# Designs tried in a protein design run: peptides against a protein of PDB entry 1IK9. Part 184

Target 1, 211 residues: chain A of PDB entry 1IK9
Amino acid sequence: MERKISRIHLVSEPSITHFLQVSWEKTLESGFVITLTDGHSAWTGTVSESEISQEADDMAMEKGKYVGELRKALLSGAGPADVYTFNFSKESCYFFFEKNLKDVSFRLGSFNLEKVENPAEVIRELICYCLDTIAENQAKNEHLQKENERLLRDWNDVQGRFEKCVSAKEALETDLYKRFILVLNEKKTKIRSLHNKLLNAAQEREKDIKQ
Target 2, 207 residues: chain A of PDB entry 1IK9 as posed
Amino acid sequence: MERKISRIHLVSEPSITHFLQVSWEKTLESGFVITLTDGHSAWTGTVSESEISQEADDMAMEKGKYVGELRKALLSADVYTFNFSKESAYFFFEKNLKDVSFRLGSFNLEKVENPAEVIRELIAYALDTIAENQAKNEHLQKENERLLRDWNDVQGRFEKAVSAKEALETDLYKRFILVLNEKKTKIRSLHNKLLNAAQEREKDIKQ
Target 3, 195 residues: chain B of PDB entry 1IK9 as posed
Amino acid sequence: MERKISRIHLVSEPSITHFLQVSWEKTLESGFVITLTDGHSAWTGTVSESEISQEADDMAMEKGKYVGELRKALLSVYTFNFSKESAYFFFEKNLKDVSFRLGSFNLEKVENPAEVIRELIAYALDTIAENQAKNEHLQKENERLLRDWNDVQGRFEKAVSAKEALETDLYKRFILVLNEKKTKIRSLHNKLLNA

## One batch from the design tools (peptide; made by RFdiffusion4, then SolubleMPNN)

Design b2_p22_7_s1 (from b2_p22_7, 9 letters changed)
Fold by OpenDDE base, seed 5:
Structure b2_p22_7_s1 (fold): chain B 211 residues (1-211), chain C 211 residues (1-211), chain A 22 residues (1-22)
Amino acid sequence: as target 1 above (211 residues)
Amino acid sequence: as target 1 above (211 residues)
Amino acid sequence: SKEIEEFEKKLEEMEKEREKEE
C-alpha cells in the first residue's frame, strides 16, 4: 500500500492546518482511501475505480488526464501557487476540491467522507507512519552518504593513477629517445672512424704506387 | 531549537502508542521541553538545567553521564531491548521512566507535566514537523542521489582514460623500440660494410708488397 | 627506407630541440 500525507488548508477553516492522507494500491486509478484530519477529528472515505471513472466521464476528461490531476491535487498538497482549493463540510462530510486557473476555476472532484469513531487511532497511525518514513529516509541518506564517500575515494585513487600514468608515459618517451640518441651517436662515431681509416689506407696505397 | 519525536509505550497503556517529543536548545543539558501525546490528549512539561543537575545529584551520578542516559531514554524511544520503561499517570500528570538492566531496574528520571488545553494544535504542529522533516530528508536524498550519479560518471570517465593511458604507454614503448632497432640495424650494417672494405684494402696492400 | 630516414630526421630534430633547451 502506498501512502501520501499532505498538509492542506480548507476554505472553511483557513487558520487550521488539515492533513490529507491518501492511500492506494499500485496506482491511484485503481481507487484510494482518503483520510482528512485536523488533529482532533478524522474523516475517511473510500473512492473506487468506478467512481474515478465516473468523475472523469462526468467532467468529459480523459481518465489518465483526470487521474493525473487527482495526483497533483491530493498528493502534492496545496502547492505554493494555491492552484488547488479544498472544501470540507463537517456537517455533510462532503469533501470537494477545485483547480484554480488564471481565468477559470473548476471542481476537480468530490468525495463523501465518514467521521471516524476513534480519531486518536488514525492520528497515532499517521504519526507512526511519519516517524517510520523519517527513519527509512535517514537510513537511505546514511547509505547514500557512505556510497558518495566511497565513490569520491575511488575517483581520487583512479585520478591519481591516471596522472601518474600520463607523467610516466611522457617520461618514458623522453628517456627512450635520450638513450637511443646516445647509442646512435656511438654508431655514427664508429662509422666516421672507419671512413677515415679507409681514406688513409687509400692515400697510403697511392703513395706506394708512386717509386 | 532541536526536536526529537519518539514512539513510546506506557506501562499503564501498553496497547496505545504514545509519542514523546523532546525539544531543546543546543544541548539537552541546558534543559528541554517534553511533550507527551496519545493522539487525543497532550501533556507538556519544562525541565530546567537546575532540575537536571538536581536529578543527577540525587542519583549520585555524574551530570554528563546522567545527561547521556536522558538522551538515550528520551530521544531513542524504547529501543528493541525494552531497556527503558515509561510510566505516566493522567491523574497526577507524573511522568517517570526507568532503566532496566539484567539484574537491576532504577528510576532514571521523573517530570511533572501539565495537560495541554488545545491538544489538537500540539498534534497538528507535531505532524507538520514530521512532514517538514520528511520533505527535507527527501530533498537531501535527491541531492545525494544526484551526487552519487555524478561521481559514478566521473569515476567511469577517469577509469576509461586511465585504461587508455596504460594501453597507450605500452604501445608507445613497443613502437619506439621497433623503430630504434630498425635504425640501429642500418648503422650496424654500414659498420660491417666498412670493416669488410678495410680488410679487403689491407689484403690488396699485402699482395702489392709481395708483388 | 623512407621510414628510417624520417625517423632519423625526427631524432635529429629532437636532438636539436634538446640542445636548445639545455
Scores: peptide ipSAE 0.036, ipTM 0.829, DockQ to the pose 0.644
Fold by OpenDDE base, seed 4:
Structure b2_p22_7_s1 (fold): chain B 211 residues (1-211), chain C 211 residues (1-211), chain A 22 residues (1-22)
Amino acid sequence: as target 1 above (211 residues)
Amino acid sequence: as target 1 above (211 residues)
Amino acid sequence: SKEIEEFEKKLEEMEKEREKEE
C-alpha cells in the first residue's frame, strides 16, 4: 500500500491548514482512500476504480490523463502554483476540487466523505506514519552520505594513480630516448673509427704500391 | 531552534501512542519546551536551564551527564530497549520519566505541563513540521542520489583512463625497445662489415709482403 | 627500412635539441 499526506487549504477555511491523506494499492487508478483532517476532526471516503472511471467519462477525459490529474491534485498537494483548489463542506461532508487554469476552472472530482468517530486515532496514525517516514529517510540519507564519502575516496585514489601513470609514461619515454641516444652515439663513434682505420689502410697500400 | 518529535507510551495509557515534542535553542542544557499530545489533547511545559541544573543537583549527577540522559530520554524516544518510562497524569498535568536499569529504576526528571487551549493548532503545526522535514529529507536524498550517480560515473571515467594509460605505457615501452633494437642491430651489422673489411685488408697486405 | 631512417632522424632531432639546451 502506498500513502501520501499533503498539506492543503480549503476555500471555506483558508486560515486553517488541512491535511489530505491518500492511500492506494499499486496505482491510484485502482481506487484510493482519502482522509481529511484539521487536527481535531477527520473525514474519510473511499473512491473506487469505477468511480474514477465514471468521473473521467463525465469529464470527457481519457482515464490515464484523468488519473494523472488526480495524482497531481491529491498527491502533490497544491503545488506552489495553486493549480488546484480544494473545497469541503463539514455539513454535507462533500469534498470537491477544481483545476484552475489561466482562463478556465473546472471541477476535477468530487467525493462524499464520512466523519470519523475517533479522529484522534486517525491523527495519531498519521503522525506515526510521518515519524516512520522521517526515520526511514534519515537512515537512507546517512547511508547515501557514507556512500558518497566512499565514492569520493575511491575517485581520489584512482585519480592519483592515473596522474602517476601519466607522469611515469612521460618519464619512461624521455628516459628511454636518452639511453638510446647514448648507445647509438657509441655505435656511430665506433663506425667512424672503423672507417678511419679503413682509409688509413688504403692509403698505406697505395704507398706500398708506389717503390 | 531545534526540534524533535518522538513517539512514546505512557504507563497510564499504554494502548494510546503519545507524541513528545521537544524544542530547544542550540543545546538542550539551555532549557526546552516540551509538548505532549495524544492526537486530541495537548499539554505544554517550559523547562529552564535552572530547573535542569536543579534536577541534576537533586539527583547528585553531573550536569553534562544529566543533560546527556535527558537527550536520550526526550529526543531519542523510548529506544527499542524501553530504558525510559514515561508517566503523565492528565488530572495533575504532572509529567515524569524514569530510567530503568537492570537492578535500579530512578526518576530522571519531572515537569508540570499545562493543557493547551487549542490542541488542534499544536497538532496541525506538529504535522506541518513532520511534512516539512519529510520534504527536506526527500530533497536531500534526491541530491545525494544524484551525487552518488555522478561520483560513480566520474570514477568509471577515470578508471577507464587509468587502464588506457597503463596499457599505453606498456605499449610505448615495447614499441620503443623494438625500434631501438632494429636501429642498434643495423649499426652492429655495419660495425661487423667494417671489421671484416679491415681483416680482409690486413690479409691482402700480408700476401703482398710475402709476395 | 624507412621506419628505421625516420626513427634515426627523430633521434638526431632530439640530440640537436639537447645540444641546444646544453
Scores: peptide ipSAE 0.038, ipTM 0.830, DockQ to the pose 0.723; fails the geometry check
Fold by OpenDDE base, seed 3:
Structure b2_p22_7_s1 (fold): chain B 211 residues (1-211), chain C 211 residues (1-211), chain A 22 residues (1-22)
Amino acid sequence: as target 1 above (211 residues)
Amino acid sequence: as target 1 above (211 residues)
Amino acid sequence: SKEIEEFEKKLEEMEKEREKEE
């Protein structure tokens, strides 16, 4: 079961914030329970999948599009765009809401609600759900914060190892070339020395042939 | 202003969840506003810093320790340990709470509350605060999730660069040594060839002298 | 081999650069 509580303003009572609770199973399309409260009284109604389908047909709207509009109206709260207007009669217990477009307003849905006999129980349960949701979100935030701190440490550790690897590579190359040049110069000096000895021996032999 | 709402059970009404709201400025020690509700009625009282100091003195408890106990009792909710017991008389509007230790229970504090004339307004404001807190916590959660995903990408990028650096260092070392060995072997061969030519020239000269 | 001659030439260039820094 999924649940969303939203603030709404009724056209009949614009100075009093109402709370609209919607509860459903997996998808809003399968039906939902709607609860309205002003913090003193509560009203509840059950909307079936067949009623949702009938309202979509009566509107000549595709069911998925209609459910998408219901989700925006009933689950998002009246966002600042006032795109959805809510109406409720406490006398008839008739709840209806409209979608306001620039040049056209139309009724999006209507439901009969029943006055709850013990509104205090509904209000207490609603507050309990809010407090549970706060606690769950706090626990999730603490977990994500700890994961962030872990990932930052792990990043710093590998970054430091990478910088050391770069420096070690450059140092290795420089050291190997320096060592090789020293050994190569020693070999070149020995070759030059041997070549000079050969030239001197050849010159002495040419002198010995010339008496 | 800081605020905390907690669930409590009253000894007089153990079947009905009550909500205890505490509101304060920076520290609970500076005083607080306490609000109790059952979802139908509400009661509010203001506790001053002087009253907190007086209660601490009456208990012969250090003020910081007393405030620490108040924070646990009033802000944590009755955790499963039932360490704090709450009592309220609707007739006298007297709220008091006890700390239960293994062998000793003692009154931790007591406050006079006033019945709120319009409890629906207090309840609506309380629900609004819960919904705002949920929205803020959700936004924080989404931010932390995005930061986690960023840090994970950054870690993978530097890890991949580090692995490439390690492999490049090993390849460089191996390649340099192979090249150096080839050059040194060529110089060693040239040295051996020159040495053999010198030995042959010396042997020919010894033959010419014996001749 | 040509590869050894190129490497010897690179080593001689590095040696000349080092002699200029000293």
Scores: peptide ipSAE 0.036, ipTM 0.828, DockQ to the pose 0.717
Fold by OpenDDE base, seed 1:
Structure b2_p22_7_s1 (fold): chain B 211 residues (1-211), chain C 211 residues (1-211), chain A 22 residues (1-22)
Amino acid sequence: as target 1 above (211 residues)
Amino acid sequence: as target 1 above (211 residues)
Amino acid sequence: SKEIEEFEKKLEEMEKEREKEE
């Protein structure tokens, strides 16, 4: 089961933060359980897949699009954009919400809820879920932090090795050329010496022919 | 202000999870506010630095060590080790906790709490804090995840460049040696040719002298 | 002189290795 808790403001009680818990299996389309609490009282309702389908049809909206709007309304928490307005009557236990657009407002959905007999149990479980989620997220954060520190070390190590490799490549090339030039110059000197010896021998032979 | 919420079990109500909120400024040693809730009722007390010091003295414990034990008892949540036992009387509003060691159990601290008139406000604020903490931790997780992915890409890029550099160094060395050998062999051939010409010239001169 | 000789020797060794691979 997946769960999301959001804080919402009811039009009837704008000064009192309410908490909207939605619980579902895999997809919101398959139906969900909605729980509303003000920290003292709680109200719960179950919405079936058939009710979601019927509401989409009544709205003349494609089901996937409708479920997308439900997800934004019910799971996003009251983002700073007053795009969704929530209404609840504690007397009738009727919950409904509207989408407010610039040029049009319309009812997005409605639920009949039931007052929970033991709201403290629901509230305790909700707090437990929040604490568990915090602990899980903290453990994940610590893990990711350790991984990032490892990756940063590994990156620095490879970067340093790479820089050494570049420098070593340049040094190797320079060293090899220097050594080669020395050897080549020795051979050139030997060739020049041998040519001079040949010239001298030819000059001596020309002298010997001239008696 | 720093805050920690922990779930605890009271000896008197072991089937009902309670939540212990501790709030403090910078250090627990400076005093703290403790709030207990069962999801319906709430109780609050303020503990001063002087009370902490007095309790440490009464226990004949070094203050830093005592504060360390308080931190474990009050902030750790009921870890699986039943090392700390919590007691609360709803009638007297007296809260006390014990440290259970293998060979000795002793009272670690006690507080007189006051019943909160509007527990729903405390509970709502507690849930809000949990939701805010979840959101902050999620944002941090997403940031760390993106950094992790970046660092991994950067590592792979440098690793690939390093491997190419190693291969290029080896290829450079091999190529330079091959080229140098070719040039040196040409010079060696020229030297051999010049030596042969000198030998021939010497032989001809010796013939001319015999002639 | 020694460095030149060592380099020439290394070149000759590499030439011999190449001649063996051919």
Scores: peptide ipSAE 0.057, ipTM 0.834, DockQ to the pose 0.728

Design b2_p22_7_s2 (from b2_p22_7, 11 letters changed)
Fold by OpenDDE base, seed 3:
Structure b2_p22_7_s2 (fold): chain B 211 residues (1-211), chain C 211 residues (1-211), chain A 22 residues (1-22)
Amino acid sequence: as target 1 above (211 residues)
Amino acid sequence: as target 1 above (211 residues)
Amino acid sequence: SKEIEEFEKKLEEMLKELEEKK
């Protein structure tokens, strides 16, 4: 079961923050449980998949699009843009909400709620869920932080090895060229010496022919 | 101001989860505001730095150690070990808690609370704080996740450069040695050729002398 | 042979640079 708690403001009581809890299985399309509370009283209703389909049909809206609007209205909280307006009658227990566009407002949905006999139990359970969610999110944060620290260490280790590899490559090239030059110079000196010996031998032979 | 909300169980009502909110500035030692709620009623008290010091003195405990125990009792929630027992009288509004050790229980602290006239406001504010904390923790989680993804990319980039550097170093060494051997062999061949020419010239001169 | 001649030429240039730095 998935659950989302949102802050809403009711048109009838705009100064009093209300809390809207929605609970569902996998998708909101399959139905949901809605709970409204002001921190003193609570009201709950169950909305079936058939009711969602009927509301979509009554609006002449495609079901997936309608459920997408329900998700934005009921799960996102009062977004900063006051795009959704919530209404609730404590007398009739009738909950309805509207989408406000620039030139048009329309009712997005309406639900009959029932007053909870023991609102304190619902409120305690809601607070428990919030505290559990905080604890889970803290544990995830600690895990991600430790993973970040690991990844940073691993990056520094590879970076240090890379820098050493670059330096070692440059040093290797320089050393190999220096060694090669030394050996080549020795061979060049030996070739020059042998050429001079040949020239001298040829000059001596020309002297012996000239008596 | 720092705030922590914890679940506690009262000895008088062990089946009903209570919530203990503690609010303080920088350190618990400087005093705190304590709020207790059952989701219907709320009770609040302010504990001064002087009261904390007096309780530590009455216990013959060093203040820093005492504050450390208060932090564990009041901020950690009911840890799994039932090391701390909470008591509250709704009639007297007297709140006290005990530390349970294997062979000894002792009162760690006691506070006079006042019943809140509008508990719904306190409960709404508590839920608001929980929802704000959830939103902040979610934003931190999203940030840490994006940072992890960045660090992983950066690691992969450096790792790939490192592997290329290693391969390029090995290829460079192999290529330089091959080229060096080729040049060296040419010089060796030239030296051998010059030596053979010198030997032939010497043999011809010996023939001319015998002639 | 051409690659060797180019390598010998590069080596002779490097030799000159090393002799000029001494």
Scores: peptide ipSAE 0.018, ipTM 0.815, DockQ to the pose 0.718
Fold by OpenDDE base, seed 5:
Structure b2_p22_7_s2 (fold): chain B 211 residues (1-211), chain C 211 residues (1-211), chain A 22 residues (1-22)
Amino acid sequence: as target 1 above (211 residues)
Amino acid sequence: as target 1 above (211 residues)
Amino acid sequence: SKEIEEFEKKLEEMLKELEEKK
């Protein structure tokens, strides 16, 4: 079971924050339970999959699009842009909501609710759910924070090893070339020395032939 | 202002979850506002720094230790180990709590509360605070998740660069040694050739002298 | 071989660069 609580403002009572709880199984399309409370009274209603389908058909809207609008209206609360208006009559227990666009407002849905006999139980359970959600989110935050710290350490370790590898590669190249040059120069000197000895031997031989 | 809400069970009403809200400025030692609700009624009381000091003195407990126990009792809720018991009389509005140790239970504190005239307002504000806290924690979770994903990408990038650097260093060393051996072998061959020419020239000169 | 001559030349160039940085 999934659950979302949002705060809403009713057109009839704009000064009193109301809370809209929606509970559903897997998808909102399969139906949902709606609960409205003002912190003193509570009202609940069950909306079936058939009622959702009927409302979509009555609106001449594709069901998936309609369910998408229901999700935005009922689960996001009144976003700061007053895109959704909520109406409730305590006398009739009739709840309806409208989508307000720039030039056109239209009814998006309507539900008959029933007054809850023991609103305190509904309110307590709602507060319990909020506290449980806070605790779960806090545990997730602590886990993510520890993982961030781990990843940062691992990144710093690899970065430091990479920088050392780059420097070691450059140093290796330079050192190998220096060593190679020393050995090559020694061999060049030996070649020059042997060449000079050959030239001297040839000159002495030419002197010996000339007597 | 800091605020914590916890669920508690009253000895007088063990089947009904109550909610204990504590609000304070900077430190609990400076005093706090306590609010108790059952989802229908609410009770509030203000505890001053002087009352906290007096209660610590009456208990013959060091103030810092006493405030530490208050924090554990009032902000952690009844942990699963029933370490704290909460009592409230609706008739007298007297709230007291006890610490239960293995062999000894003792009263940790007591407060006089007052019944709130409009409990629905207190309950609505409490639910609003819970919803705001959920939203803040969710935003923090999303931020931490994005940062985790960033750090993981950065780690993978540096790891890949490091592995390439290691392989490139080993390849460079091997390649430089191979090239150097080729050059050295060429110089050694030239030295051997020049040495053989010198030996032949010396042998010819010795023949010419014997001739 | 041409490869050896190129390596010797590169080695001599690196020698000059190392001497100029001293």
Scores: peptide ipSAE 0.018, ipTM 0.816, DockQ to the pose 0.584
Fold by OpenDDE base, seed 4:
Structure b2_p22_7_s2 (fold): chain B 211 residues (1-211), chain C 211 residues (1-211), chain A 22 residues (1-22)
Amino acid sequence: as target 1 above (211 residues)
Amino acid sequence: as target 1 above (211 residues)
Amino acid sequence: SKEIEEFEKKLEEMLKELEEKK
């Protein structure tokens, strides 16, 4: 089961933060349970897949698009843009929410909730879920931090090897050329010496022919 | 201000989870505010640095060690080891906690709390803090995840450059040696040719002298 | 033969550069 808790502000009670919990299986489209609390009272309702489909049809909206709007309204919390307005009557237990666009507001959905008999249990469970989520996220953070430190070490090690390889390549090239030049010059000197000996021998032979 | 919320179980009410909030400035040693809630009622007390020092003295414990035990009891939550037992009288508002060792239990501290007039406000603020902490931890997780992905890419890039550098070094060495051998062999051939010419010239001269 | 001559020439140029740096 997936769950999201969000802070919302009710039009009727803008001064007190309410909490909207939505619970669902795999996808919000298959239905969900909604719970509203003010930290003293709680209200719960179940929304079926058929009700979601009916609301989409009543709005003349494609179901996937409608579910996408539900997800934004109910799961994102009141994002900083106040795009969604929440209304709740504690008397009728009628919950409805609107999407506010620049020039048009429209009702996105409405649900009948029931007052929870033991709100303290719902609130305790909600706080437990928050604390569990914090612990899970902290464990994930610690894991990612350790992995980050490992990756940084591994990067530094490879970088150091790369720099050594570059330097070794340059040193190798320079050393090989130096050695080559030395050997080449030795061979050139030997060739010159042999050429001079040949020239001298030819000159001596020309002298011996001339007596 | 630092804050920690923990689940605890009271000896008097083991079936219902309570929440223990501790708030402090910089260090727990300088004093703290403790809040207890069951999701319906809340109780708060302030513990001063002088009270902490007095409790340490009454226990004949070094203050730093005592504060270390307070931190474990009040901030770690009931760790899986049930090392700390919590007691609270809703009638007297007297809160006390014990450290349980194998053969010895001792009272670690006791505080007088006051019943909060508006527990819903305290509960809402507590839930808000949990939700804010979740959001902060999620943002940190997303940051660390992105950084890990970056570091992994950077590692792969350097690794690929390193492998290319190794291959280039080996190719360079092989190519330079091949070229060097070719030039050397050419010069050796020229030296051999010149030596043969010198030997022939010497043989011809020896024939001319015998002739 | 041409590649060897070009290599010899490049080697002689490198020698000159190495001698000029000393």
Scores: peptide ipSAE 0.018, ipTM 0.816, DockQ to the pose 0.618
Fold by OpenDDE base, seed 2:
Structure b2_p22_7_s2 (fold): chain B 211 residues (1-211), chain C 211 residues (1-211), chain A 22 residues (1-22)
Amino acid sequence: as target 1 above (211 residues)
Amino acid sequence: as target 1 above (211 residues)
Amino acid sequence: SKEIEEFEKKLEEMLKELEEKK
């Protein structure tokens, strides 16, 4: 089961932050349980997949698009742009919400809720879920931080080795060429010396033939 | 201001999870505000630095050690080991907690709380703080995850370059030696050829002299 | 002179190793 808690403002009580909890299995399309609370009272309702489909049909909206709009309205909380307006009557327990666009406002959905008999249990469970989520996220953060520090060390180590390898390759090439040049020059000198000896011998022979 | 919310169990109401909020500035030693709630009612008290010092003195405990024990009791929540027992009287609004060790149980601290007139405001603010903390931690997690993925890619890239550099260094050494050997052998052959020519010339000269 | 001789020797050893791998 997946769950999201959002803060919302009701048109009827704009000074009192309300909390909207939505619970669903796998996809919001399969239906969901909605819980509204003001920190004193709570109201709950269940919305079925059939009701979601009917609302999409009544709106003449493609179901996937409608569910996408429901997800934005119910799971994101009202972002700072007040794109979604939430209405709730405590008397009728009727909850509805509208999407406000520049040129068009339309009702996105409506649900009948029931007042929870023991709201303190709902509130305690909601706070427990928040604390559990904080603890889980903190543990993930600590793990990711340690991994990040590890990966950074490992990267620095390999980078340093790579730089040493590059430098060592360049140094090796230079050293090998220097050594080779020395050996080659020695061989060239020996060849020159032998050629000079041959030339001298040929000149001496030419002198001996000329008597 | 720093803040921590913990779940606790009162000895008088072990079936009902309570929430203990502690708020302080910089260090718990400077004093703190404590808020207790059951999701319906709330109770608040302020503990001064002087009261903390007096409690430490009354316990004959070093202040730093006492504050360390307060931090464990009030900020960690009761861990699964039930090391801390929490007591609260709704009638007297007297809150006290004990540390339970294997051979010794002792009162760690006690505070008079006052019933909050509008507990819903305290509960709403507590839930808001939890949701804000979740959002902050989620944003940190998403950032750390992206950085972790980046560092892993960067590590793989450098590792691959390093391996290529090592292989290229070995290949370079081998290739240079091969090339040098070829040139050296050519020079050695030329030296041998010149020596043979000198030997032949000397033999011919010795024949001409004997002739 | 000595470094050259040592380098020539190393070159000859590498030649032998290359010929033995043929």
Scores: peptide ipSAE 0.017, ipTM 0.817, DockQ to the pose 0.671

